# Ledger of designs, part 83: peptides against a protein of PDB entry 8BZL

Target 1, 228 residues: chain A of PDB entry 8BZL
Amino acid sequence: SYDRAITVFSPDGHLFQVEYAQEAVKKGSTAVGVRGRDIVVLGVEKKSVAKLQDERTVRKICALDDNVCMAFAGLTADARIVINRARVECQSHRLTVEDPVTVEYITRYIASLKQRYTQSNGRRPFGISALIVGFDFDGTPRLYQTDPSGTYHAWKANAIGRGAKSVREFLEKNYTDEAIETDDLTIKLVIKALLEVVQSGGKNIELAVMRRDQSLKILNPEEIEKYV
Target 2, 242 residues: chain B of PDB entry 8BZL
Amino acid sequence: SRRYDSRTTIFSPEGRLYQVEYAMEAIGHAGTCLGILANDGVLLAAERRNIHKLLDEVFFSEKIYKLNEDMACSVAGITSDANVLTNELRLIAQRYLLQYQEPIPCEQLVTALCDIKQAYTQFGGKRPFGVSLLYIGWDKHYGFQLYQSDPSGNYGGWKATCIGNNSAAAVSMLKQDYKEGEMTLKSALALAIKVLNKTMDVSKLSAEKVEIATLTRENGKTVIRVLKQKEVEQLIKKHEEE

## One batch from the design tools (peptide; made by RFdiffusion4, then SolubleMPNN)

Design b1_p13_3_s4 (from b1_p13_3, 12 letters changed)
Fold by OpenDDE base, seed 3:
Structure b1_p13_3_s4 (fold): chain B 228 residues (1-228), chain C 242 residues (1-242), chain A 13 residues (1-13)
Amino acid sequence: as target 1 above (228 residues)
Amino acid sequence: as target 2 above (242 residues)
Amino acid sequence: SEERERIRERLYE
C-alpha cells in the first residue's frame, strides 16, 4: 500500500508526523541565535569533521540573502531543500518588489512551505527547525524560529536541536540588556550559551555574525577563541 | 517500531526515517567503492563482484559510469536504482550544458541528484534509493573533486572515502595512509590497491575483480580513463612486492 | 551497532 496519507490527525487531535519530525530535530546538532542591539549572531555545535572530509561542504549556517542567514537542526537533506527554496524566493522578491525581503517575510515563506508539507497528501513534514536572523531594510535586527509544523515566532534569543533546552535555560537567565550592550558581549553570550552543551570549547563551535549593513561573517576558530 | 519499518517516507516516534537507515545499511553489503583525490587527478576504484563467464564483455565498466566529459561516478547498492540515478545524472548534465553552454559544475550535479534522492525520502508512494555514489570530477571552480552521496540525499566532499562493504575499515585505512598535499595520482592508485586488498573478502586480489578509473587534465581537457586489466595487474604486482 | 550509530549521525545535523 502506498503511504499517500502521511500526516493525518489522530483521534485526540495530534499530528503525529509533525511531532515525530520535531523529535528528528532534537537529534540534530544544537543551534543558537541571539539578537543584539546592532548585531545578530548564530552559533552551531560543530560535529567533528572527519579527517578526510572537505570542510567546505559541511555548512550548518548559510546565507539566504545578503541580509538574512539561517541555521538549522535536523535532517540535513531536508534543510537543503528549504534553503534552496528560500534563496529562490529572496531573489524573486528582489526582482518583483525591488526590495530585499524582510526577515519576517522570508520566515513566513519558509513556515508556509513547511506547513504545506504537513497538509499535502503524499508528503511528510520537513525534519528541521530553523533559526533565521538578519536585518530589515530599516536596520532592525531580527531573529525568528520555525518548526516542522510551520509555526514561527520572533525571539530575542532561542535555541534548537539536541541541547536546546539547556541552552534556552542559560539564555533565560543571562539574556539582559547589559549582556547584549555591545557586539562583543553578544558574541560572548552565544559562545557561553553553546558551551553549556558543547565540549572542548571553540573547536566545536561555528559562529556566524551579521552586523548592521554588513554581510554575513563566519568566524574562524582563532577568532572564536578570543571570546572564550 | 515495527509499524514504521513497513511504511515508506514516514518518521518513527523517535524521529527516525527507518527506510532511509535500512537503505544505507543495505549498501553496506554491496561491493566496495573507493575514491581518492590527488593533486594531479582523482580516481575511483570499485570491486567487481559479478564476474560471470557468460557475461558479454561489452561491459566496459560495471560499477563506474561516465556522466559527462568532466565527471564520473561509482555506485554501491541496488543495480536497478543505480541505473536510474546514473541516467538522471547524465540528463541533468546535458540539460545544463544546453541551457548554459558550459558544463555543469561538479557540486551542482551532485546536489541536483541529491535533491531527487531527498524527494524519494519525503514524498509518499516512493521508497529511498538503495544507492550510494562516489563522484569524481573537474571543474574550473574547484579543480579536481570527490563527492559522496547516500540514500538520504546528503552529500559531502572528500579527499578520500569509501562506500559499500567494509567501508568503515577502508576509511580508517585511508585516514592512516592519506598524506594531505602530497598525494599524487600514482600514490593514490597504490593506496587504492592497498586498501582494496585488505577490505575485499578475497584471498588474493585479482585485476579481474577490480575496476579503476582515473580523471586527469591533459592539455586543458579532462580525460577519464578506465584502466586496462594489464595496468591493474601491474599495480597489484607492485603492491605485492612492497 | 556502531555502524547503525554512524548512519544516524550522518542523517542528522
Scores: peptide ipSAE 0.302, ipTM 0.780, DockQ to the pose 0.720
Fold by OpenDDE base, seed 4:
Structure b1_p13_3_s4 (fold): chain B 228 residues (1-228), chain C 242 residues (1-242), chain A 13 residues (1-13)
Amino acid sequence: as target 1 above (228 residues)
Amino acid sequence: as target 2 above (242 residues)
Amino acid sequence: SEERERIRERLYE
């Protein structure tokens, strides 16, 4: 059956395993990314962390390099593999090219990696989508999204995961130049977007902020509540 | 070429990896393993199900494995898979030690194995490992640590957790009784006995059916000790008196 | 089953 073949096209031209991997992404917790003027913001729905779980080991937002961070939705173990390879590539680029990667470069690398896993009979696709944000060397903020197929696009704002549709609809209505005029407004926009799908406010949201020439900052719950 | 496709863990139309889910479900039928992190140590407690009279008593621990001087693990699931994975853990730890002349950090060892587990869920011709592991360890970076990993290659750090049979009930009890910041190894041992007594499908908890290992620091060295049967009996007796 | 649901929650984050 075509649905069981990893690299076989259906008669209608579908790669079922890629499509099914996209369904896996939809089961993941919601992540949102917004590009502001001089800021990029990632927000993720915190699944109720088990009371006894160490929060240090549960990170849905991770740094790929000093100038790039990523949020993902889907299979956590798959994400770890992608993250590790991306980190290695970022370091390799610094060593060989003597400059940090552009956000587009590392996105393309990740996309190519994913694509290869759709074309090998011995591999299933990665069950993850990713939002990749950061700053290019020239100080330009960037936001990219990748999916299991290995496609990628640049965005002003986007969302992935189970609540992505609702969040995207919200962003389509509310993303304006006025809404991102300041860093604080941009952060507020992300929080409001997540609140469309997340219950009980700031306690269930993880936020990461990267400003120009600054490192990734993860906001604590108290800081998030100030924006609600 | 088609033969490998049939043996590859693939996505369902709903985006599920059923073979991974089934492996995890199978682990739910395995013997119970508990891990509890304390301020002054960390412990593993595991159910012994295979008490065969003809088993060589020399096996100090059936379900608890020493990985190196600073780490141990317990396993729930397929024994053969467990043996392969525990051996791999030892090899990874040894290679690291040889290369860097220092013990491998606990989380790094866990992640290395988890990457292997993940690979067995993604590459053709392989099946998921039917094993979940609890890891206890000490390193200079984070001190005492407790980790859990599953067939997917996912892992997490825990203050207390349980895998295997009745794990959900055990976790619920741990959540109720675990006192964050005030947990001593002594209290952790008592808690382990309490939880096992309630979660094991036995009429009476006996020392023969429970393996307990503790990891502590003494004089700047890690000490991994499997409790003697008499010690476990005393813990059980103390619990019965309370 | 509740257990299956917990498994799914762990797999898909």
Scores: peptide ipSAE 0.348, ipTM 0.822, DockQ to the pose 0.708
Fold by OpenDDE base, seed 1:
Order: C-alpha cells, then structure tokens, then sequence
Structure b1_p13_3_s4 (fold): chain B 228 residues (1-228), chain C 242 residues (1-242), chain A 13 residues (1-13)
C-alpha cells in the first residue's frame, strides 16, 4: 500500500496525525514567550551545542521580519519550511500593502499553512509549535502561539516544548502586572520561567528581546547572567 | 509501534518519524566520511569501499563530488539517492549562477537541498533519502565552510564532523584533537588520517581505501583538489611514523 | 540504543 500520509478522522472524531504531531512538539526543546508592556521576550532552552558545531547554524529563535520573531519547538526541518514561507509573506505584504505585517496577520498565515497540511491528502502535519512575538505598527506588543493543527491564540505568556507544562505553571503563578512593570523585570521573568526546566543555569538559555521601535536583540550569555 | 514503521510520512503515536530514523540508521552502515575545517582550507576524507578490479572507469572520486567551482560534497548512504541529490545540487547551483550572475552562497545551496529532503519526509508517497552529506565550500560571506545534512532535511555548520560508519567514535576523536583557531590544513589532513585509521574497520589504512579532497584559496580563486594516491600514502606514512 | 537516541536528538529541536 503506497502509504499516503493521510490525516483522517478517527471514529471518535480525532485527527491522530495532528495529535501525534503535537507529541513531536513535546520532544522539542522548551521555548517561552512573554509579552511585557513595551517589550516582548522569547527564551529557549539552548541545547548544548556540540563543541564542533557552528553556533550560527543552530538557531531556535529567528526573525520573520523587522518587527516579528519566532521561536519553535519540534522538528527543525519542518520549522525551516514554515519560517521561509513566513518570511516571504512578510516581504510580500510590505510590497503589496506597503506596511509591515501585524503579528496576528503573520500568525494567521502560518496557522493557515499548518492547517492546510492537516487537510491535504498526501501531506503530514508540521511537527512544530511556534511562539510568535513582535510589535504591530502602532507599537502594540503581541504574543501568539500556533500548534500543528493550525490553531492560534494570543497570549500574555506561554511556553511550548518538552518543559512547557512546568513553565506555564510558573508563569500562571508569577505573571502579574508588577512582574512586567519594566523591561528588566520582564526579562527576568522569562529567565526564571526557563530555569524551572533548564539545568545548569543561564548558560543553557538563549534570549531574544524586542523592544518598541527596536530591532531584535539576542542577548549574550553575559547579559543573561546579569538577570540571573 | 511496528505499524508506523512502514509508513514513510506518518507520525507515530509518540511523535516519531520512524522512516527518517531508519534512514539515518542505514547511513551508519555506509562508508565513513570526514570533514574538517581549517583556517586556510577545508577538507573531505572518505572511505573507499568498492575497489573492484573489473571496474572500467577508474573513478578518481567515488564519494566526493564537485558541485561547482566553490563547493564539493561527500556522501554517505544509498548510492542511487546520492546521485540524484548531487545532481540536484549541481542544478541548483547552476540555476542560481545563471539567475544572479554570482555563485550561490554555500549555506543557501545546502538549505535548498535540505528543503527537498524535508519534502520527502512530509509528502505522502515519498520515502526519505537514505543519504547524509558533508559539504565543503568557500564564499565571500563566511569564507571556508563545512556543513552536514541528513535525511530529515536538517543541517548544521561544523568545524569538524563525520558521517557514516563509526561516526560517533570519529566525532569523539575530533572533539578531543581539534584545536579551535589553530587548525591548519596540514594539521587537518593529519587529523583526518588519524581518525580514519581508528574508525575504519581495516587492519591497516591504505591509500587505495581513502579519498581526500581539499578546498583552498589561491590568488583569489577557489581550488578543489583531490589528493593523489601518492600524496595520501605519504600522509599515512607520516602518521605511522608519529 | 545510544545511536538511536542521538538520532532522535538531532531530529527535534
């Protein structure tokens, strides 16, 4: 039987391949996103880069556009496909609409892409969840999450990947207006959240910060340690 | 769990792509390929297994392929799959050159192929390519580069790495002996011989069983050279004397 | 088993 990757409904109404793709996401490294007042922060568990690996080629956080960045959990190769498609759309939008995409727009685009791969016979779902953060043109910080099903929601804070449950529990307890009152506090919150699941402290954390009207900044380990 | 083993593009209940994993496992049985990045060049070293006296064509390089003037690759895995992928790499590189009137950046060529590999893991009716590749190249953006890609469509840049048989052991050895920032092409060649000598299941390493290619820059041009058997013999001899 | 585990680690990030 030529096994066409068929995402079909179970008798109980479940899309097993989508659910299984979600399990694939859980195998990925943990990522966390937090929306502050005038800042958005992404943090990821940094896998110990093999000593001989070029760090440049190992990125879990990527820019989709100047105003939007994304972290993912799951299949790395799948993520690359999604990222590339999203980047193209961001550029296309700038050309056609003459404005950058809103974070919601690009999230919806990604979500729609994922959804199509759940419905098309002969395609398997993407094995990735994504945290998408950025600023709308009006300066509003946004955080969205999307999963293999193509669903997406806006969040104040969220996590994906292997340690997502623990991180979310932490965020539910500690995300307050006071905790995000300043940029520094917001960054600290992300670090603390990741430290719930990341061993060996700040050395295994990658942080990306986007402030209002500023470009994406990846913090170096020394900068991260200042918050720890 | 076995039910999902045979389907090429279906997630298991645990979120695994077994066919991709199996393809990667199959590559572990292929001949060893090494890549080492140096300050003044990059090299590929590959095990040559098929020495058949009746082969009419003396393939100067069985496992090392020139992709363009600035890039070469080595392959571990299914030969037929390798041929398809190496041909595709050449086509991609050529199309880019024609379109942009400049050589394709190394990483971009790698990613283009990786996207193809990934597609064969996601689209029904396809099986993963049973091939891993090492890429060496030079471009104006990053200079000398070494990349590895696998059947999943994942890739990474490396200072030194190994694919194929006993790759894990080879990588461990490379980690021990690779000196960051101090690696010359000469030292890299010596290291390659050292690692191959230990990882190849042969009692004695011979020049007949090893292919080595170097990529260097001379007078602002990339030079890809496959070492002659005599040169490889000299490298082996030097290693035995140390 | 160790090799399989390494393979899996490479697939998921």
Amino acid sequence: as target 1 above (228 residues)
Amino acid sequence: as target 2 above (242 residues)
Amino acid sequence: SEERERIRERLYE
Scores: peptide ipSAE 0.342, ipTM 0.806, DockQ to the pose 0.726

Design b1_p13_3_s4 (from b1_p13_3, 12 letters changed)
Fold by OpenDDE base, seed 5:
Structure b1_p13_3_s4 (fold): chain B 228 residues (1-228), chain C 242 residues (1-242), chain A 13 residues (1-13)
Amino acid sequence: as target 1 above (228 residues)
Amino acid sequence: as target 2 above (242 residues)
Amino acid sequence: SEERERIRERLYE
């Protein structure tokens, strides 16, 4: 049976391992990204960190560079590999091109990496989707999504993971120019979107904000509660 | 499910990596290992199952391995896999030291091994390592640290945790009794004995069946010490008197 | 088993 082999085409033209990797993503915690006017916001469902676990080692939102960060859904160990490769590329780009990467560039790099892992018989696909947000050097906010297949697209807002469908439906209804008119409204939109799938209020949400010419800021629970 | 559980680690139709899950399940049958972080040190406590009289009395720590001057680990799972991974840890640590002329930070060593573990779950022709590890260490960045890693290549920092047989019950007990900010190494040792006494499938806890190592700082140096049998006996005795 | 569920939860974060 073709679905037993590492990423081969089925008779009907399916890449089952890629499709199955997408199913792995759906098992991951929910992540949401929203592009505002002068802000990008990532929110993730915070799985209850075990009482005795060090929170420092549990991060679902990671900086790739000063101007780019990402959230992911799916296999954490796979994500670490992708993140590390992306970070190296960001630094390499700065050294060789003397400018930071554009959000599209690094997204394309990640997408290409994922795609290669779908075309090698010696590798399984990455079991992750990613939301990549940041600012281009011209100050334009960007949001991209990648999936296990290596596809990528630009978005105004999107979600990945187990609650992605509900969050996307919410965003489709509520993402308007008025809803993102200010930074605070944009943050509120993300929180409201996550609350569609997260039962307990601000305590179970991790929120990251990047404003133009500012570093990534992770909001503390108290700051999140101000928006709830 | 059987169609995807016997070959190289691939995704099932449901998006599961069964070989990784099976490796983790296998670890549940291994001897219990505990780690507890204290304010003045960190410890590992491990069940010793091989008490054969014919084993050469040079009781090398069966389950606790020194990695470098600042780190040690305990293992639960397949012994041969554990040996490979512990050797790799030592090599990574040594290479780092040679390259940077300073000890490798604890988390970096853990991450390096976890990347190897992850690779064995993604590349064809390889199987996951059937091993979970607890790491104890000290570095100048974060002080005393305790980490846990599993066959998937995931890891996390912990104040206290357990791997191996009855790990869930042990973790529950640790959650109940661990006092954040007030844990001394002495109290941690007592807690370790308490938890092992309840989680080990033995009628009576004996010093011969328990290995304990402590990592402390003395005069600006890390000291890794395996407790002597007599010391462990005293800890057990104290527990029985309470 | 509860243990299998915990394993799954750890794998998919």
Scores: peptide ipSAE 0.282, ipTM 0.800, DockQ to the pose 0.747

Design b1_p13_4_s1 (from b1_p13_4, 9 letters changed)
Fold by OpenDDE base, seed 2:
Structure b1_p13_4_s1 (fold): chain B 228 residues (1-228), chain C 242 residues (1-242), chain A 13 residues (1-13)
Amino acid sequence: as target 1 above (228 residues)
Amino acid sequence: as target 2 above (242 residues)
Amino acid sequence: SERRERIAERLYE
């Protein structure tokens, strides 16, 4: 019999497929997000790109819209589906509401999509967590996280993936108003946080920065080294 | 636990999709397919295993498929699955052409199929496709391109890569011999023969067992050409003389 | 097997 019911409650009230999807997230490389005063920063551990692989096609950080970016941890193919759906929604919102999405709106959309895949018969959960950063139209920087369950929360700083625990512990100790007082300090905080889990220094880190009224900027390795 | 092995694609307690992994394992038993990107073209080289005397002489390429005027692919894995996917690729490309009155960009075609593959890993009652593909193409955005996709719906761009039997060994050889920025189509062809000669489970490489297609640009048009047996023989002979 | 682990690693980012 085709098990139509993939995600079901255990006798003790657990949704095992959701929990196992969370384990899938932990297999992903580390991603970190930090909200500064007038900046949002995403940092990711670079997976060793095979020598003959085109780096253009391997991205853990992507734009959802001009004002929203996303990093993920977990199943890459699942992430692509979520990203595509989110991008379509961002464009649809612009057409129908005549304003860009708020970061909360698009996060809620993604979360709702994920939740539906935990409750629909014949569908497994998405094996991804996401850090979603950006600016609302009023210029407020935002950081959200969503999990395979469809749960989402706003954060000052957070991390996902295999090294998330260590990175979060670092951020809990070091995230202060003083530490994010400037854009440069905020970037430095992200780099230091990632260096807790990333081997071989700045060469294995990818950083994306979004400032108010500016497009997503991916820092080159030389720019990253300035903060190390 | 065996329970996660026999059912629809679900997560294991460790967060693994075993059915996808098993599909990828199955592809390892398929004939070898190589793709190499050059400065002036891109090629596919594939092992031809089904040489039966009773096959009708209409030697259609067994493993290399033309998708449209600007793209071709090679397949490794379950033949029936490959037929379904290659047909879908053609349909997607045609629908795009009709809708936008221009050829579909290479990466967009690849991603469209990858979304289908991914769906078969997430929706119940379906098994993953037991097929990996190499895509070669040209578009105005990125020029010559080589992509690889697998049953998970993941894909990547490559300068050179291999799928199927002994793919890991082939990739290692490609890493050693591929010179970035200096690869001509001629040198790529020679490299393909070299790698196939070492990775195919045959005592002697013959033209009958190898299919090669090249994609080039001539006078502002894409030309996809399957090499004739005689041309492949010449390549093999040249390799043996070195 | 080492091969299986390599396959698994390719699925996650």
Scores: peptide ipSAE 0.430, ipTM 0.832, DockQ to the pose 0.779; fails the geometry check
Fold by OpenDDE base, seed 5:
Structure b1_p13_4_s1 (fold): chain B 228 residues (1-228), chain C 242 residues (1-242), chain A 13 residues (1-13)
Amino acid sequence: as target 1 above (228 residues)
Amino acid sequence: as target 2 above (242 residues)
Amino acid sequence: SERRERIAERLYE
C-alpha cells in the first residue's frame, strides 16, 4: 500500500502521510489567533490538567522570541522539537543579522523545516499545525498559520485543532474592523470565538496577549473573566 | 489500522501513532512505580518483581537508578530499553556538568531524554522505547521535583503520579489522599505504602517486594537514600496497624 | 478499548 511508505506519492498524487498528519492536528485541542490593530492574541482550549500535574509543564502557548509567540495543535512532543528549533533560529538571527526575526521569517523557517520532513526519506511529517503571532520590528502585528505540509499563510484571524471549523466560521462572521478597534475588543473576540467550542467558560481558556513593544502576557483566569 | 501498527512509526489514516500507543500499553503490564512530592523531600516507590534467590548480584535497587548527586529515576517497561535510557541520562548529566561546571537542572535532563524518545517515534527504522520513567530531583531553580515521561517523548511535572501496572487506580488513590501543601515525607511514605498495598497484585505486601528511595536536602546537600528492608517493613507494619 | 483511547488522547495537545 502506498500509504504505508513514508514521503511517497500515491498514484493519484496524494501524500498520505501528510494528509494523515493533518488528521493528527484535528485531534489536538483548539487554538485561535487574532490580529488586532496593535495587538495579537492567542487563545487555546485548556486541556483538563490532571489534579496532581504541575501546570508549569503544560504549555500550549510558548514564546519563540521576545516579539514572537506560537500556539500549536497536534502531537505535543513534535511541537517541542519545532519550538526548540525555532527558538535557536530566533537567537541565531539576532546574533548574525543583529535584528530580531520578522514573524514571516520565522514562520517560513518553521514551514521549511516541516516541508523537509515531508520529503526526507526515513522521516515522518510533524503532526502539528501552528499559529505564529508577533510584531515585526516596524511595529506591524502579524499572524501566520502553518500545517504539517509546510505550507504557510498570513491571516487576520484563524484557528487550528479539533474545533477549528466552528471557530473559523465564527471569526468569518464576526471579524470586522469594528470588532478589533481596541485591544479589549480584540481580546473579547478571541474569547467569544473559543467559547463556541469550549465548555464551562473562562476556566478552560488560556489567553496570551502581545502588544506593541511589550512582552508576551499570559492572562490569569481572573483577567479572562473580566472579558466574559 | 493493522496496516500501520507493525512497521516503522507512521501515521495511521486517523492520525494515530500506533507503535507509540502499543509501547505505552506494554508499560501498563510492568511493575508499579510511584512518585510522591513532599514539602521536605521526594520519593520513589517501586514494585520489585524479580526476587530470585539464585541471583548472584545483590541488586539493592532493581528499578531505581541514581542519575547524579541530585536526581534519581524509576523505570517501568522493557528492562533493556530502560538500561539504555538510564545510561543516556547519566551521560547527558555528566556532559552538562563538564560543560557548564554546574549540575544540570532537573527539567532539562528530562527534556533531553524526551527529545531522544521523540526522535525514535519520528525517524524511520526505529521503534519507540518501551519505557516510562519517573524522575525525582532537586535543583536550585525549582527545589524538589517529580517528573513523568513516556515513549512518545511527552513529559510532565507532578505532585504525585504512578506508572506501570494498575497505574490508573493508583493515580485515583493519590488524588484522593494527597494533600497539597501539607505533605511531609513521612506522610508521603505512608501514602506510598497504602497505594502499593492496594495496587500490587499480591496477597500481602512485603518489604522484599518493594523498593523505596527518598531524596532530601541535608546541610545544603542532596541526599538520595534507598530505604533498608527493615525500614520498609516498619512502614508496612505501621500501615497494617492503622 | 477505553484504555487505548485514553493513551491516544495523552499524545495530543
Scores: peptide ipSAE 0.337, ipTM 0.775, DockQ to the pose 0.787
Fold by OpenDDE base, seed 3:
Structure b1_p13_4_s1 (fold): chain B 228 residues (1-228), chain C 242 residues (1-242), chain A 13 residues (1-13)
Amino acid sequence: as target 1 above (228 residues)
Amino acid sequence: as target 2 above (242 residues)
Amino acid sequence: SERRERIAERLYE
């Protein structure tokens, strides 16, 4: 059996544990990222929070540093480990290099971490994909995606999670220079994309916006409704 | 799929971690533990199942553990696993105190343990801990807090929650009766008794079968107190009169 | 069972 605790190649060249980890990602709620001209936007399907649960402890979007934020889909506990490692690296980089990380750098770090967990005998892959957005020090907005395999690519727009296919199809049709001409239009694009898979409108969407030279802002429901 | 449910730390073809799910299922058979956050305190109430007359009474609490001066926890699941995790919690808290000369923030202690739990779901040669925990605490950042963690390493903050046997029913009852912003510790205690009375598989709720701890602030200090049997009896009596 | 599925759903975000 090739489906062991150890990630090994099948005879046909598949890493089944990695592929299965990708299936775990699909069980996560949908996340979408869009790179605008001077803005990056993350949108996520808001999981219904239990009435008695503290909303503070339920977050799918998190800051990695002042200039980088991340949304994930998949195993929540796995995500926390990755987030913590990434945050430490961001701080370490600031101390050692005396500059914030580039979005590509931190993505590569996360990707390398994930890759190591696909090759080590004593580890299973991380069951998460991530959308990583932010600004480089030169003010360039960036969007990257990484998956359980440790692969990563730069994107104009992308989605992860259970509704990712539908969202991507929407983005492929609707992502144009005109559609991202302004910050507001970019935000609207993300919302429209999420509405392809999210029921009940803006109440079930969480949005994070990072504008050039500004900190991450999580939009409140009223702000989201403005764009719906 | 049976092929993937007998091995640790592997994904099924559907992307599931069956060993973690099974651990959580096992916890459903453990004694009920309940936590309620109030404006002036936080409490844990736990079912005591092992009432043996020959047990040495030295153990004041079977299921509620003091972690440090500002935090306590209750456990549902495998006792041996619980002992390991509670010990680890204490060690983490002490190491933090030593390093920073301040008590560890509540959520940070919870997350530290959750990272350990997660590791036991990801690293080979390990099985998930068969334990869920409720944490109560106070810190200067968020005041009174209630957390729940499970074998996966997930955690969340709660106003009120339940783990163990009949936890779903208990949570439903808590949702119905918990009044946000109006919950006093007194009312929380009454609610705890009410819920336990309905969720415990006993004909009659008795003080010997219930452990209750409260965490309050007095004169700028955290006070963790396990209620005496007589106090619990009074709470039960009051409930029966209503 | 429905309960088992609920457990599984709690693991993912």
Scores: peptide ipSAE 0.368, ipTM 0.786, DockQ to the pose 0.781

Design b1_p13_4_s1 (from b1_p13_4, 9 letters changed)
Fold by OpenDDE base, seed 1:
Structure b1_p13_4_s1 (fold): chain B 228 residues (1-228), chain C 242 residues (1-242), chain A 13 residues (1-13)
Amino acid sequence: as target 1 above (228 residues)
Amino acid sequence: as target 2 above (242 residues)
Amino acid sequence: SERRERIAERLYE
């Protein structure tokens, strides 16, 4: 039998390969995203970088454009493919429309890409979920999530990966207008949320912050410790 | 579940790609390859297993391939797959050079191949490549570099790493002895011999069973050199006297 | 089995 990656419906109406791809996401390290008033924050659990590994090549948070960044959970190689295509689309949009993409637009693009891989013969779904954050041209902060099915939604806060359930439960309890009143408070919220699942405190957390009209900033460990 | 073991590009109920995992397992039985990054160069050391007396052409290097003037790689796994991938690397590098009139950055070459590998894990009717690669190179962006890639299409940069047989043990030894910021090419060569001596399943390490290549910069040019057997012999001798 | 699990862990981030 030819080993065709076929995403087909089960008798009960399930797309098992999509569901199994979602299980692949759960094997990834935890990522969290929070939308503040004038800030978006991504936090990820740092994999124990092997002592001899170059940290530069281990990134769970990446820029898609100047106004959009993404964190993912799941298959690393799959993520690279999605990231590259998204980056190309962002640049293409700037050239053709003469404006940066909206966060929703690029999310929809990624979602559509994922969806096609659930329906195309001979292709397996992407084994990744993504948190996509950024600012629209009008300065509105946005947070979106995509999953292997190609479904996407806008969120105030969300998490993906292994510890996502615990992090989401924390966010559901602690995400208030008061908790995101300032940039610093928003960052603290993300850190606290990650600490629900991350062992050894701030040393194992990577944080990316995008403020209104500012470029993506990855916080160093010392900066993170100030919030702990 | 055994049902998912035979299909190359499907997820198991647990979200696993078993064929990719099995490919990586197969590579664990291949000859050992080491890569070590130094301040003044980078090296590859590979186990040479196929010493057949009836081989007409003594290939200077069986497992180490020059990719372009600034990069080389070593392979662990299925030889036929390795040949295909190394050829593709050369083609990608040449196309880039023709298009941009400059050598391809090291990481870009690695990622280009990794995208191909990834595709063979996602598109039906394809099996993963049964090959891991170590890449050494120099470019103007990051200087000397060492990369590792696996059948999944994942890659990473390393100061030192190992693929193939007893790779875990080798990596452990490298972690113990690698001194960040103080590694010279000379010390790296010594370390490579030390690790190979312990990880190769041979009674005695001999120069005929080890291939070593170094990548250095001389007068603003990259020099890739495969060490002569006599040079390797001297390295082994020095190790035995330590 | 431990080796296999280590291999699997390398695939996911």
Scores: peptide ipSAE 0.391, ipTM 0.810, DockQ to the pose 0.761; fails the geometry check

